# Peptides against a protein of PDB entry 3OGK: the designs that were tried, part 151

Target 1, 307 residues: chain A of PDB entry 3OGK
Amino acid sequence: ATPDRLSRRFPNLRSLKLKGKPRAAMFNLIPENWGGYVTPWVTEISNNLRQLKSVHFRRMIVSDLDLDRLAKARADDLETLKLDKCSGFTTDGLLSIVTHCRKIKTLLMEESSFSEKDGKWLHELAQHNTSLEVLNFYMTEFAKISPKDLETIARNCRSLVSVKVGDFEILELVGFFKAAANLEEFCGGSLNEDIGMPEKYMNLVFPRKLCRLGLSYMGPNEMPILFPFAAQIRKLDLLYALLETEDHCTLIQKCPNLEVLETRNVIGDRGLEVLAQYCKQLKRLRIERGADEQGMEDEEGLVSQRG

## One batch from the design tools (peptide; made by RFdiffusion4, then SolubleMPNN)

Design b1_p22_7_s1 (from b1_p22_7, 11 letters changed)
Fold by OpenDDE base, seed 1:
Structure b1_p22_7_s1 (fold): chain B 307 residues (1-307), chain A 22 residues (1-22)
Amino acid sequence: as target 1 above (307 residues)
Amino acid sequence: APLPIETWLAKQLEKLEERRKA
């Protein structure tokens, strides 16, 4: 479909999702006329899609100019922006979005590649947004953003239910977790082992409604921090955990209400047996290759409950 | 530049190796 054909057919479109070519194809010469650029779509959105409130770009090239145009064109009508595995923008583009779209509810840039200039975008979001429900910059590297701004967002956005972050030290997020009273999902952060302080995470208090979780670099020493609320966990992301087979067995048996598990091959047949034994509500299982194994083959196993 | 996922996997591997050496 072309942008012009879409707007002519659906002038009242409220939600748009565009998918670019797989990343493997992006390593090859991107032809100039490749539909991977969002620019013509942003132009069409700005001119003809005046009711558009949700935009999802997946594997697209997005410039700061594109983001600025989108932000100004949709302003407070933009409720959802997902830059899923996108590239080509900087934090200036993000700043434009949060400056102009003050009622944004979902902001996602998961696995996107960008140039980080400063942390102003998160600060601006913290200062002006009260509508945010979902914030997701999972598997990104922000070095210039402040955990304090994340705490402010949690305090001001009462409907904040899902937050996925990059490489924040978990202890820096204590204030955030205390403020995020309605948080149901958290992914990311960084757990760092300290031989001199083995129990540094034991007093970590999570939001009471937390049921979807993925802590990065969680090893067997940190895993016990989940045990007090393991029975309420419905989704686990263990893709970036540092758990061996036995650790998986230990954790899984404590999560009888688990519906979604994402993990690595390290779970093994034994872990799968334990999963089948203890997790009768399991709906989705994703097993990926280990970080030490060459080749990322995503085997999505849909465990359909054949009732 | 490496993909974000590649960087994240590399960090995971590095941390795993650090823990195994300790």
Scores: peptide ipSAE 0.391, ipTM 0.886, DockQ to the pose 0.205
Fold by OpenDDE base, seed 5:
Structure b1_p22_7_s1 (fold): chain B 307 residues (1-307), chain A 22 residues (1-22)
Amino acid sequence: as target 1 above (307 residues)
Amino acid sequence: APLPIETWLAKQLEKLEERRKA
């Protein structure tokens, strides 16, 4: 479908999801005709889709100019922006979005590739937004954003329920967790082992409603921090955890209400047996090859057994 | 430039190796 045809047919469109080509094709010279650029769609949104509240770009090229145009065109009417595995923009584009779309509820840039100029976008979001429900920059690299801004967001956004972040030291997020009273989902961060301080994370206080969790680099020494609320956990992302088979068994046994598990092949048959035994409410299991499984070719076989 | 997922996996591997040497 062309942008013009969409607007003519659906002038009152509230939600738009555009999918570009799979990542393997993103490295190939996207022919101009491939529709990988959001520009023509943003133009159409700006001119003709005045009821649009939700925009989801997946695997598309998005420029700062595109984001600026979108931001100004939709302003406080924009409730959801998802830049899912997109590329071509910088943090200036993000700044434009949060500056103009002050009532945005969902901001996602998970697995997007961008140039980081500064941390102003997160600061601006922290200073002006009170509507945010979902913030997701999982598997991104932000070196210039402040954990304090994340804490401010948590304090000001009472409906904040899901936050996924990049490589933040978890101890820097203590203030965030204390402020995020309604947080149900957290993914990302960084757990860093310290041989001299094996219990440095044991005093972490998580939000009381937390039930969907993925802590990056969580090893067996850090895993016990989950035990007090393990029975509350419904979703675990262990893809970037540093757990062995036995550690998986230990954790899974403590999560009888687990509905979604994402993990590495290290879970093994034994872990799957334990999962079947203890997690009777399991709805989705995702097993990926870990970085430590060097041998077999990157068949990205996402074996999603959807039960 | 590596994809974000590739960078993330590389970091995971680095952390795994660090813990195994420790």
Scores: peptide ipSAE 0.348, ipTM 0.865, DockQ to the pose 0.211
Fold by OpenDDE base, seed 4:
Structure b1_p22_7_s1 (fold): chain B 307 residues (1-307), chain A 22 residues (1-22)
Amino acid sequence: as target 1 above (307 residues)
Amino acid sequence: APLPIETWLAKQLEKLEERRKA
């Protein structure tokens, strides 16, 4: 559909999701000219889609100017912005969004490629937003943002239920976890093994409602931190864990209420057997190739066990 | 520039290798 046709047909549109080029295009296999720019859509949103509250761009080229225009056009009416695997913007664009859209509830830039200028966007969000429910910059690299701003967000946003982050040292997020009283989902962070301090993470206190979890670089030494609430876990993201087959078996046995598992081939047949034995509530299983396995084919083996 | 996913996987691999060498 063209932007102009959309607004004419749906002037009262509240939610828009645009999908750009397939993954192959991100590898420069498809010329950039194939309409992956959000600019014409942002123009249309700005001019004609006055009731639009939710915008989801997937695999689109998004400039700072596009974000600025969108931010100013929708302002506090914008509740959801998802930049899913997008590129072309900087943190200045994010700053514009959080500056003008102070009632945003969902902000996602998962797997997006951007230039990081500073951490002001997260600071601005922390200073002014009280509405945030979902914050997701999973699989991104923000080196200039402060974990203290994340803590402030958790303190001020009482409805914050899902947070996915990049490479924050988990110990830097202690304050965040303490403040995020209603957090149900957390993904990301960085667990860093210290041979001299094998128990450095053992005293981590997670939010009481946490039931969807994916800790990056969690190995067998860190895995026990989940055991106190493993029975509460409904979703595990182990895609970036450092668990072997035996470790998977150990963890799975402790998660009888697991509904969603995302992991790598390392789970093996043995892990799948254990999963079948202990996780009777399992609804979705995603198995991806290992990081060391060169095969580009994301065979997302979504095995939905429909019970 | 590598895709974010590629960078993330590379970091995972690096960390895995570091742990295996320890």
Scores: peptide ipSAE 0.384, ipTM 0.883, DockQ to the pose 0.209
Fold by OpenDDE base, seed 3:
Structure b1_p22_7_s1 (fold): chain B 307 residues (1-307), chain A 22 residues (1-22)
Amino acid sequence: as target 1 above (307 residues)
Amino acid sequence: APLPIETWLAKQLEKLEERRKA
């Protein structure tokens, strides 16, 4: 559909999801082919879609100018912005969004590629937003944002239920976890093993309602931090965990209420057997092939078609 | 050339492998 046809047909549209071309085709996007650019859609949103509250761009080219136009056009009416696997913008575009859309509830840029100029966007969000429910910049590279701003967001946004972040040291997020009293989902962070301090993370206090979790670089030594609340875990993201097959088995046995598991092929047939035995409420299973698995010819780590 | 996301994923996997070996 063309933007113009959409607005004429659905002038009261509240939610829009645009899917770009498959990634392989993104290299063939020329300026003449607007199918991958959000610009014409942002123009239409700005002019004719006055009730639009939710925008989801998936695999689209999004410029700072597009974000600025969208931000100014929708302002506090914009409740959801998802830049899902998008590219072409910088943190200036994000700054514009959070500056103008102060009532935004969902901000996602998961797996988006962007140029990071500064951490001002997160600071601005922390200073002015009290409505945020979902913040997701999982699988992104932010080096200039502050964990203190994340803590401020948690303190000010009482409805904050889901936060997915990049490579913050988990100990720097202690204040965030204490403030995020209603947090149900957390993914990301960075666990760094310290041989000299094996109990480095044992004193971590997670939000009481936490039930969806994915800790990056969690190894078998850090895994026990989950055991006190493993029975309440409903979703695990183990894609970036440093768990072997046996570690998976150990953890899965402690998560009888697990509904969603995302992991790598390292779970193996044994892990799948344990999963089937202990996780009777499992609804979704995602198994990715990791780069580390290309070298492990260990038959135990391979998911066979029999599972 | 790989897309930016593919490059990012590759980097993250590399980091994971490095930490596993350390």
Scores: peptide ipSAE 0.026, ipTM 0.652, DockQ to the pose 0.284

Design b1_p22_7_s2 (from b1_p22_7, 13 letters changed)
Fold by OpenDDE base, seed 2:
Structure b1_p22_7_s2 (fold): chain B 307 residues (1-307), chain A 22 residues (1-22)
Amino acid sequence: as target 1 above (307 residues)
Amino acid sequence: APLPIETWLEKELKKLEERKKK
């Protein structure tokens, strides 16, 4: 569909999702007309789609100018912006969004590639937004944003239920977790093992309603921090955990209400057996192939193709 | 053919491997 045809057919459109071509296609001499740029769509949104509240771009090229135009055109009417695996923008574009769209509820940049100029966008969001429900910059690299701004967001946004972040040290998020009283989902962070301080994370307090969780670099020494609330866990992301097969078995046995599991091949056939035995409410299982396949001399840690 | 851009997952898996070796 062309942007012009969309507005004519659906002038009252409230939600738009655009999917671009796979990223591999973005580095080819992309003719201007390959359909990967959001520019013509943003123009159409600005001019003709005045009721649009939700925008989802997946694998699209998005410029700062596009974001600025979108922000100014929709302002406080924009409730959802998802830049899913997008590229071409900087943090200046994000700043424009949060400056003009002060009532945004969902802001996602998961797996997007961008140039980071500063942390002002998160600071501005913290200073002015009270409506945020979902914040997701999972699988991104931010080095200039402040954990204090994340804490401020948690304090000011009472409906904040899902937060996914990059490589924040988990101990720097203690204030955030204390403030995020209604948080149900958290993914990301960084657990950094200290051999000299094995109990480094044992006193970490999570939000009481937390039931969807993924901690990056969680190893067997850190895993026990989940045990007090493992029975309430419904979704577990172990994709970036440092757990072996036996560790998976230990954790899974403690999560009888697990509905969604995402992990790597390291779970093995044994882990799958334990999962089937203890997690009767399981709805979705995602197993990714990891580098673990190259190191496993022992067949016990591999999910067999027969299963 | 454009060099296959290493997926974020692939990059992160490399980081995981580096952490396991320490």
Scores: peptide ipSAE 0.265, ipTM 0.784, DockQ to the pose 0.310; fails the geometry check
Fold by OpenDDE base, seed 1:
Structure b1_p22_7_s2 (fold): chain B 307 residues (1-307), chain A 22 residues (1-22)
Amino acid sequence: as target 1 above (307 residues)
Amino acid sequence: APLPIETWLEKELKKLEERKKK
């Protein structure tokens, strides 16, 4: 589909999702006319799609200029922006988005590759946004953003329900968790083992409604921090956990209401048996291969229980 | 041959493995 054809057919379009070519193909010399650039779409959005509230770019090349144009064109009408596995922009582009789209509810840049200039975009978001519901920069590398801004966002955005972050030290997010009273989902952070302080995470207090969780680098020593609310957990992301098979078994047994599990092949047959035994409400299971099994295709098994 | 773009998952898995060796 061409941008022009879309706008002519759907002038009142409210939501747009564009998918680029798989990343493996993106690194091949993208011909100038490759549909992987968002520029022509942003132009069309700016000129002809005035009711557009939600934009999702997946595996697209996005420049700061594209983001700036989009931001100015939609302004407070933009409710959702998802830069899913995108590349080509810097934090200046993000700054433009949050500066001009002050009523944005969903901001996602999960697995996007960008140049980080500063942390101003998150600061600006913290200072001016009260509408945010979903913030997701999971699997990104931000080194210049402040956990204090994240805390401010939590205090100001009462509808904040899902936050996925990069490598924040979890202890730096204590204030965030206290402020995020309605948070249901959290992924990311960084748990760092300290031999001298083995219990440094034992007093972590999570939001009361938290039921979808993925803590990066969580090992068996940190895993017990989940036990007080494990029965409440409905989604668990263990892709970046440091759990062995037996640790998986231990945790799974404590999560009888688990609906979604994402993990690595380390769960093993034993873990799957335990999962089947204790997690009767499981709807989705994703098992990714570890570094040692580079070869086999990602089987996303949708376990549909045919009742 | 275009160098296979290391996925985020692959990168993180390498980091995880490095942490386990520590």
Scores: peptide ipSAE 0.265, ipTM 0.784, DockQ to the pose 0.317; fails the geometry check
Fold by OpenDDE base, seed 3:
Structure b1_p22_7_s2 (fold): chain B 307 residues (1-307), chain A 22 residues (1-22)
Amino acid sequence: as target 1 above (307 residues)
Amino acid sequence: APLPIETWLEKELKKLEERKKK
């Protein structure tokens, strides 16, 4: 499809999702005439798609100029922006979005590659947005943003229900969790084991409605922090957890209402058996093959056709 | 042939492996 044809056919379009080529094809192989750039689409959005409130770019090349144009064109009418596995922009582009789109409800940069100049975009979002429902920069590399701004967002955005972040130390998010009273989903963070203080995370208080979560680097020593509310867990992302097969079994047994599980091959056939036994409401199962699985000598840690 | 690009997931899995060894 072409941008101009889209606007002519659907002048009242409210939601647009564009998918680019796989990321492997993006480097040095994109012809100038390839639709991998969002620029022509942003131009069309700006000129003709005046009711568009939701934009999802997947595996697209997005420049700061594109983001700036989109931001100014849609302003407070933009409710959703998803930069899903995109590249080509910097945090200046994000700053433009949050500066001009003050009523944005969903902001996603999951697995996008960008140049980080500063943390101003998150600060600006914290200072001015009260509409945010979903914030997702999972699997990104932000080093200059402040967990305090995340806390401010939680305090000001009472409809905030889903937050996925990068590698924040979980203890730095205590204020965020306290403020995020309506949070249902949290992914990311960083759990750091301390042999000298094994209980360092046991006093974490999670939002009462939390039912979808994935704590990065969660090991068996930290896993018990989930036990008090394991029965209400509906989705687990264990892709980045440090759990072995037995740990999976332990946790899964405590999550009878689990609907979605994402994990690695380390779950093993045994883990899958336990899952089948205890999680009767399971709807989706994702088993990812990790590089760490290649070093596993334990056959129980491998998923076979039996599972 | 297109150059293989390491995905974020692959990078993170490497980090995970490193942490697992600590």
Scores: peptide ipSAE 0.118, ipTM 0.677, DockQ to the pose 0.338
Fold by OpenDDE base, seed 4:
Structure b1_p22_7_s2 (fold): chain B 307 residues (1-307), chain A 22 residues (1-22)
Amino acid sequence: as target 1 above (307 residues)
Amino acid sequence: APLPIETWLEKELKKLEERKKK
């Protein structure tokens, strides 16, 4: 579908989701004017899609200019922006979005590739937004943003229910967790083992409603921090956890209400058996191939293809 | 030719491997 055809057919469109080609193919295979660049779509949105509240770009090229145009065109009417696996923009584009779209409820940049100029976008969001429900920059590399701004967002956005972040030190998010009283989902962060302080994470206080969780670099020493509320966990992302098969078994046994599990092949057949035994409400299971497959000759750590 | 952008997952897995060796 062309942007023009879309607007003609659906002038009252409220939600738009566009999917581009896989990233590896985007630069070489996407015509300048179609399929990969959001520019023509943003132009159409600006001119003809005046009721659009939700925009989801997946695997598309998005420039700062595109974001700026979108931001100005939709302003406070924009409730959802998802830049899912997109590329081509910088944090200046994000700044424009949060500056102009002050009532945005969902902001996602998950797995997007961008140039980070500064952390102003998150600061601006923290200073002006009170509507945010979902913030997701999971699987991104922001080095210049402040965990304090995230804390401010939590304080100001009472409806904040889902936050997925990059590699913030978890201890820097203590204030955030305390402020995010209604938070149900958290993914990301960074657990960093300290041999000199093995219990440095044991006193972490998570939001009381937290039931969807994925902590990056969580090892067996940190895993016990979940045990007090493990029965409450409905979704667990272990893709970036440092858990072995046995650790998976231990954790899974404590999560009888688990509905969604994402993990690596390290869960093994044993872990899957435990999962089947203890997690009767499981709805979705995602197992990714980890680097561990090449090194572990031990049959116990591999999920058999027949399972 | 833009080098195939290593997926975030691939990058992260490499980081995980490096951490395990430590």
Scores: peptide ipSAE 0.128, ipTM 0.715, DockQ to the pose 0.242; fails the geometry check

Design b1_p22_7_s3 (from b1_p22_7, 12 letters changed)
Fold by OpenDDE base, seed 4:
Formats: structure tokens, C-alpha cells, sequence
Structure b1_p22_7_s3 (fold): chain B 307 residues (1-307), chain A 22 residues (1-22)
């Protein structure tokens, strides 16, 4: 579909989802730039789609100018922006979004590639937004954002229910977890093993309603931090956990209400058997191949999603 | 990686079923 055809057919469109690169493009089967630019769509949104509240770009090329135009065009009417596996923008574009769209409820840039200039976008979001429900920059590389801003967001956004982050040290998120009283979902962070402090993470206090969880780099030594609330866990993302088969079995046995599991092939036959035995409410299971099966020299337990 | 024709899970499920029949 072309932007102009869309606006003519659906002038009152409230939600738009665009997919740029087919999955096949990830394998160099399709040119990278095929239908990938959001610019013509943003132009159309700005001119003709005045009721649009939700925008989802998947595998699109998005410039800062595109984001700026979108932000100004929709302003506080924009409730959802998802930059899903997008590229071409910088944190300046994100800054424009959060500056102009102060009532945004969902902001996602999961697996997007961007140039990080500073952490101002998150700071601005923290200073002005009180509507945020979902914040997701899972599997991104932000080095200049502050966990304090995330904490501020949690304090100010009472409806915040889902937060997925990059490589924040989990201990830096203690304040965030304390503030995020209604948080149901958390993914990301970074657990860093310290041989000298094996109990480094044992005193972590998670939000009471937390039931969807994925802690990056969680090993068997850190896994026990989940045990106090394992029975309430409904979704686990173990793709980036450093758990072996037996660790999976141990954790799964403690999660009888598990509905969604995402993990690697390390779960094995044994883990699947345990899963079938203990998790009777399981609705979705995703198993990714580990590096060993793919012949990729990836570090043990690290799944690179870039490829 | 290209979507394998058969997912790992499908393979493992087959293995599990075969083991239970024995």
C-alpha cells in the first residue's frame, strides 16, 4: 500500500503498523532499503491522518527528521510509538518525540539501531511524562541514559506496567523497582557476577505485581532471587539468561503458573519434560537455537540477535 | 538464521515421544 492510498481509504485511521523489511531481508535475500523509509508515511500522517494515535514501524528506516515531524504532527494525541527494529535515527529524534508527545503511553524502540548522542530523551521523558504505561528499549545499547531518570519515570507514571531496558546494572535499578509499584513486566538489565560477592543480588526487591520477567545474564547464583515470587510468574524470558538445563528444571518447577516461556535449546528434553509436568497453563513456548548448534562461536549462553 | 523447516522444539518433542514409547 502507498501512504496516499491509505489516507484516502482510511482518513480516520487510529492505528498504523508498517513493516519494512520482510524476514527474508534479514538474510540478505531482499535489498535493505526496500520499502524501508518511513518518510512518505510520516508525511501522510502529518497531512491526512489526524486521528492517528498509534504508530508502529517495524524494520523501517527512520530519521530524526521523520521523528520530529511525527512528534509535532501528533503531539499529545500520540499514545503509542513503536520503533521495532528500526534504524537511521539518533537520540535527538527520541528527544523530539518525548518533548512534543508528553502524553505518550507506549514508547518502544526494541532492537532498534541508533546513534546515541546523549541521555536527554530519557531525562525529558522523566521530567514531563505522567502517562507512560509501557517503556521498551529492550536489546538496545544505551550507555548515556541514567537509571535515575528511569526511577523518576516510575515515580511519576502511576500506570507504568511494563518496562524493558538494555544493560542497566540491576543494582542501579533498586530505586526504580521500589518506585514502580504497579509494574507487572520487567525485562533486561544486567546481572554481573562478582566472585567476591556471591550474594550481591540476593537483597533485590522486585515490584509486588511482577509476573513477566526476563533478567539478562542471570545465572544459577542469581536465579534464587526469583524464588520468593516464582509462583506468580506467568512469563519468563530466559533467552539471555545463563542457565543450564538443570537450572531451567529448577526454575520451571517453581513456576506452576507459567504461561509463556522463551528460552534457548539448553532447556533440552529434560527441561521440556519438567515444563510439561509442572506448567499446565503454558500457552506459548519459544525455543531459540544456541550458539553451539549454529556453529557460531558465540560466548556460552549469549544469544546474539544481531544476525 | 534461516527458519529451519523443523523447529528445534518439534525435533525435541519427537525425541520425547520416542522415548516414552520405549
Amino acid sequence: as target 1 above (307 residues)
Amino acid sequence: PPLPKETWLEKELKKLLERKKK
Scores: peptide ipSAE 0.005, ipTM 0.417, DockQ to the pose 0.052
Fold by OpenDDE base, seed 3:
Structure b1_p22_7_s3 (fold): chain B 307 residues (1-307), chain A 22 residues (1-22)
Amino acid sequence: as target 1 above (307 residues)
Amino acid sequence: PPLPKETWLEKELKKLLERKKK
């Protein structure tokens, strides 16, 4: 569909999701005429889609200018922006979004590739937004953002229910967790094993409603931090955990209400048996072939078995 | 620029797993 046809057919469109080419095609030089640029769509949104409140770009090229135009065009009417596996922008574009769209509820840039200039976008978001429900920059590399801004967001955004972050040391997020009283989902962070301090993370206090969780680099020594609330866990993301088969078995046995599990093939047949035995409410299972297999350096395709 | 095949997090995970195996 062309942008013009969309606006003519659906002038009152509230939600738009655009998907670019599959990841495999993104390795080739993107032809100039590749429908992967959001620019024509942003132009159409700005001019003709005046009721649009939700925008989802997946695997598209997004420039700072595109973000700036979108931000100014939709302003406080923009409730959702998802830059899902997008590229081409910098943190200046993000700054424009949060500056102009101060009532944004969902901001996602998961797996997006960008140039990081500074942490001002998160600071601006922290200073002015009280509407956030979902913040997701999972699997991104932000080095210049502050965990204090995340804490401020949690304090100011009472409806904040889902936060997925990059590589924050989990202890730096203690204040965030304390402030995020309504948080139901957390993914990311970084657990760093310290042989000299085996109880480094044992005193972590998680939000009381937390039921969807994916702690990055969680090993068997850190896993016990989940045990006090394992019975309320409904979703686990173990894709980036450092758990072996037996560790999976241990954790799964403690999560009888688990509905969604995402993990690597390290779970093995044994882990799957335990899962079947203890997790009778399981609805979705994702097993990725990953880093545990020695031979995967050359396999271009992450074969996700979606069961 | 084309999106990398592996995310930063995936790369880091691989490194950590390799360290645990030594």
Scores: peptide ipSAE 0.286, ipTM 0.798, DockQ to the pose 0.266
Fold by OpenDDE base, seed 2:
Structure b1_p22_7_s3 (fold): chain B 307 residues (1-307), chain A 22 residues (1-22)
Amino acid sequence: as target 1 above (307 residues)
Amino acid sequence: PPLPKETWLEKELKKLLERKKK
């Protein structure tokens, strides 16, 4: 569909999701091929889609100018912006969004590639937003944003229920977790093993309602921090955990209410057996092929192809 | 600019897994 046809057919459109070409095709995007650029869509949104409150761009090229135009056109009417695996923008574009869209509820830039100029966008969000429910910059690299701003967001946004972050040291998020009283989902961060201080994270206190979790680089030494609330865990993202088959078995046995599990082949047939035995409410299982496959000659750590 | 084929998180995970196997 063309942008102009969309507005003519659906002038009262509230939600728009655009999917770009698969990543493999993105390399061949000639600038003349508008199919990967959001620009014509943003123009149409600005001019003709005055009721649009939710925008989701997936695998699209998005410029700072596009974000600025969108921000100014929709302002406080914009409730959801998802830049899912997008590229072409900088943190200046994000700054424009959070400056003009002060009532945004969902801001996602998961797996997006962008140039980081400064941390002002997160600071501005912290200073003015009280409506945020979902913040997701999972699998992104930010070096210039402050954990203090994330804490401020948690304090000011009472409806904040889901936060996914990049490479924050988990101990820097202690204040955030304390402030985020209604947080149900957390993904990302960084657990850094210290051989000299194995109990580095044992005093970490998570939000009481936390039930969807994915800690990056969580190993067997850090895993016990989940045990006090393992029974309330409904979703686990172990894709980026450093758990072996036995560790999976240990954790799974403690999560009888698990509904969604995402992990790597390292779970093995043994882990799947334990999962079937203890997790009777399981609804979704995702097993990814990871780096674990190259080195494990031992049959015990692999999910058999017979399933 | 083309989207990276592999995220930094995936790359870092691979590095950590390689270190653990040594």
Scores: peptide ipSAE 0.290, ipTM 0.799, DockQ to the pose 0.197
Fold by OpenDDE base, seed 1:
Structure b1_p22_7_s3 (fold): chain B 307 residues (1-307), chain A 22 residues (1-22)
Amino acid sequence: as target 1 above (307 residues)
Amino acid sequence: PPLPKETWLEKELKKLLERKKK
């Protein structure tokens, strides 16, 4: 559908999801000339979609100007913005969003590519937002944002339930975890092994309601930090964990309520057997091919559905 | 075009489902 056709048909549209690079089978649904840019859609949103509260752009080109226009057009009516695998913007665009959309509940930039100018956007969000429920910049690289701002967000946003971050040192997030009393989901961070301090993470206190988790670079030495609450884990993201097959088996055995597992092929047949044995509530399993394949000869084609 | 060969993941998922039914 074209932007104009959409607004004419659905002037009271509350939620819009656009995919710039659909699967080949869905190409007939996208006008040939829009090139994956959100600009014509943002124009239409600004002019004709006055009830729009939720916007999800996937694999689209988004400029700072687009974000600024969207922010000003929707202001406090914008509750959800998802920039999913998007590109073309800078942190100035994010700043505009959080400055003008002070009641935003969901802000996602997962796997987006952007130019980082500063950390002002997160600071502004921390200073003014009390409505945030979901913050997700998983698989992004922010070097100029402060973990203190994340802590402030946790303190001020009582409904904050899901936070996914980039490469923050987990120890820098201690204050965040203490403040985020209602947090159910956390992904990202960085666990860094220190030979001189093997127990540096053992005293980490996680939010009591945490049940969806993915810690980046978690190895077998850090894995025990999950054991006290492993029985309450329902979703586990091990895509970026440094666990071998046996480590997977150890952890899975401690997660009898696991519903969703995302991991690499390192789990192996043995890990799958253990999973079947101990995780009777499993609803979804995602296995990706990882760099770990360099050692396993059997090219059995795990078709990663990541098209 | 030949039916895409069942992926390893599909095979393993099938095995998992079969094991859960027992």
Scores: peptide ipSAE 0.016, ipTM 0.535, DockQ to the pose 0.032

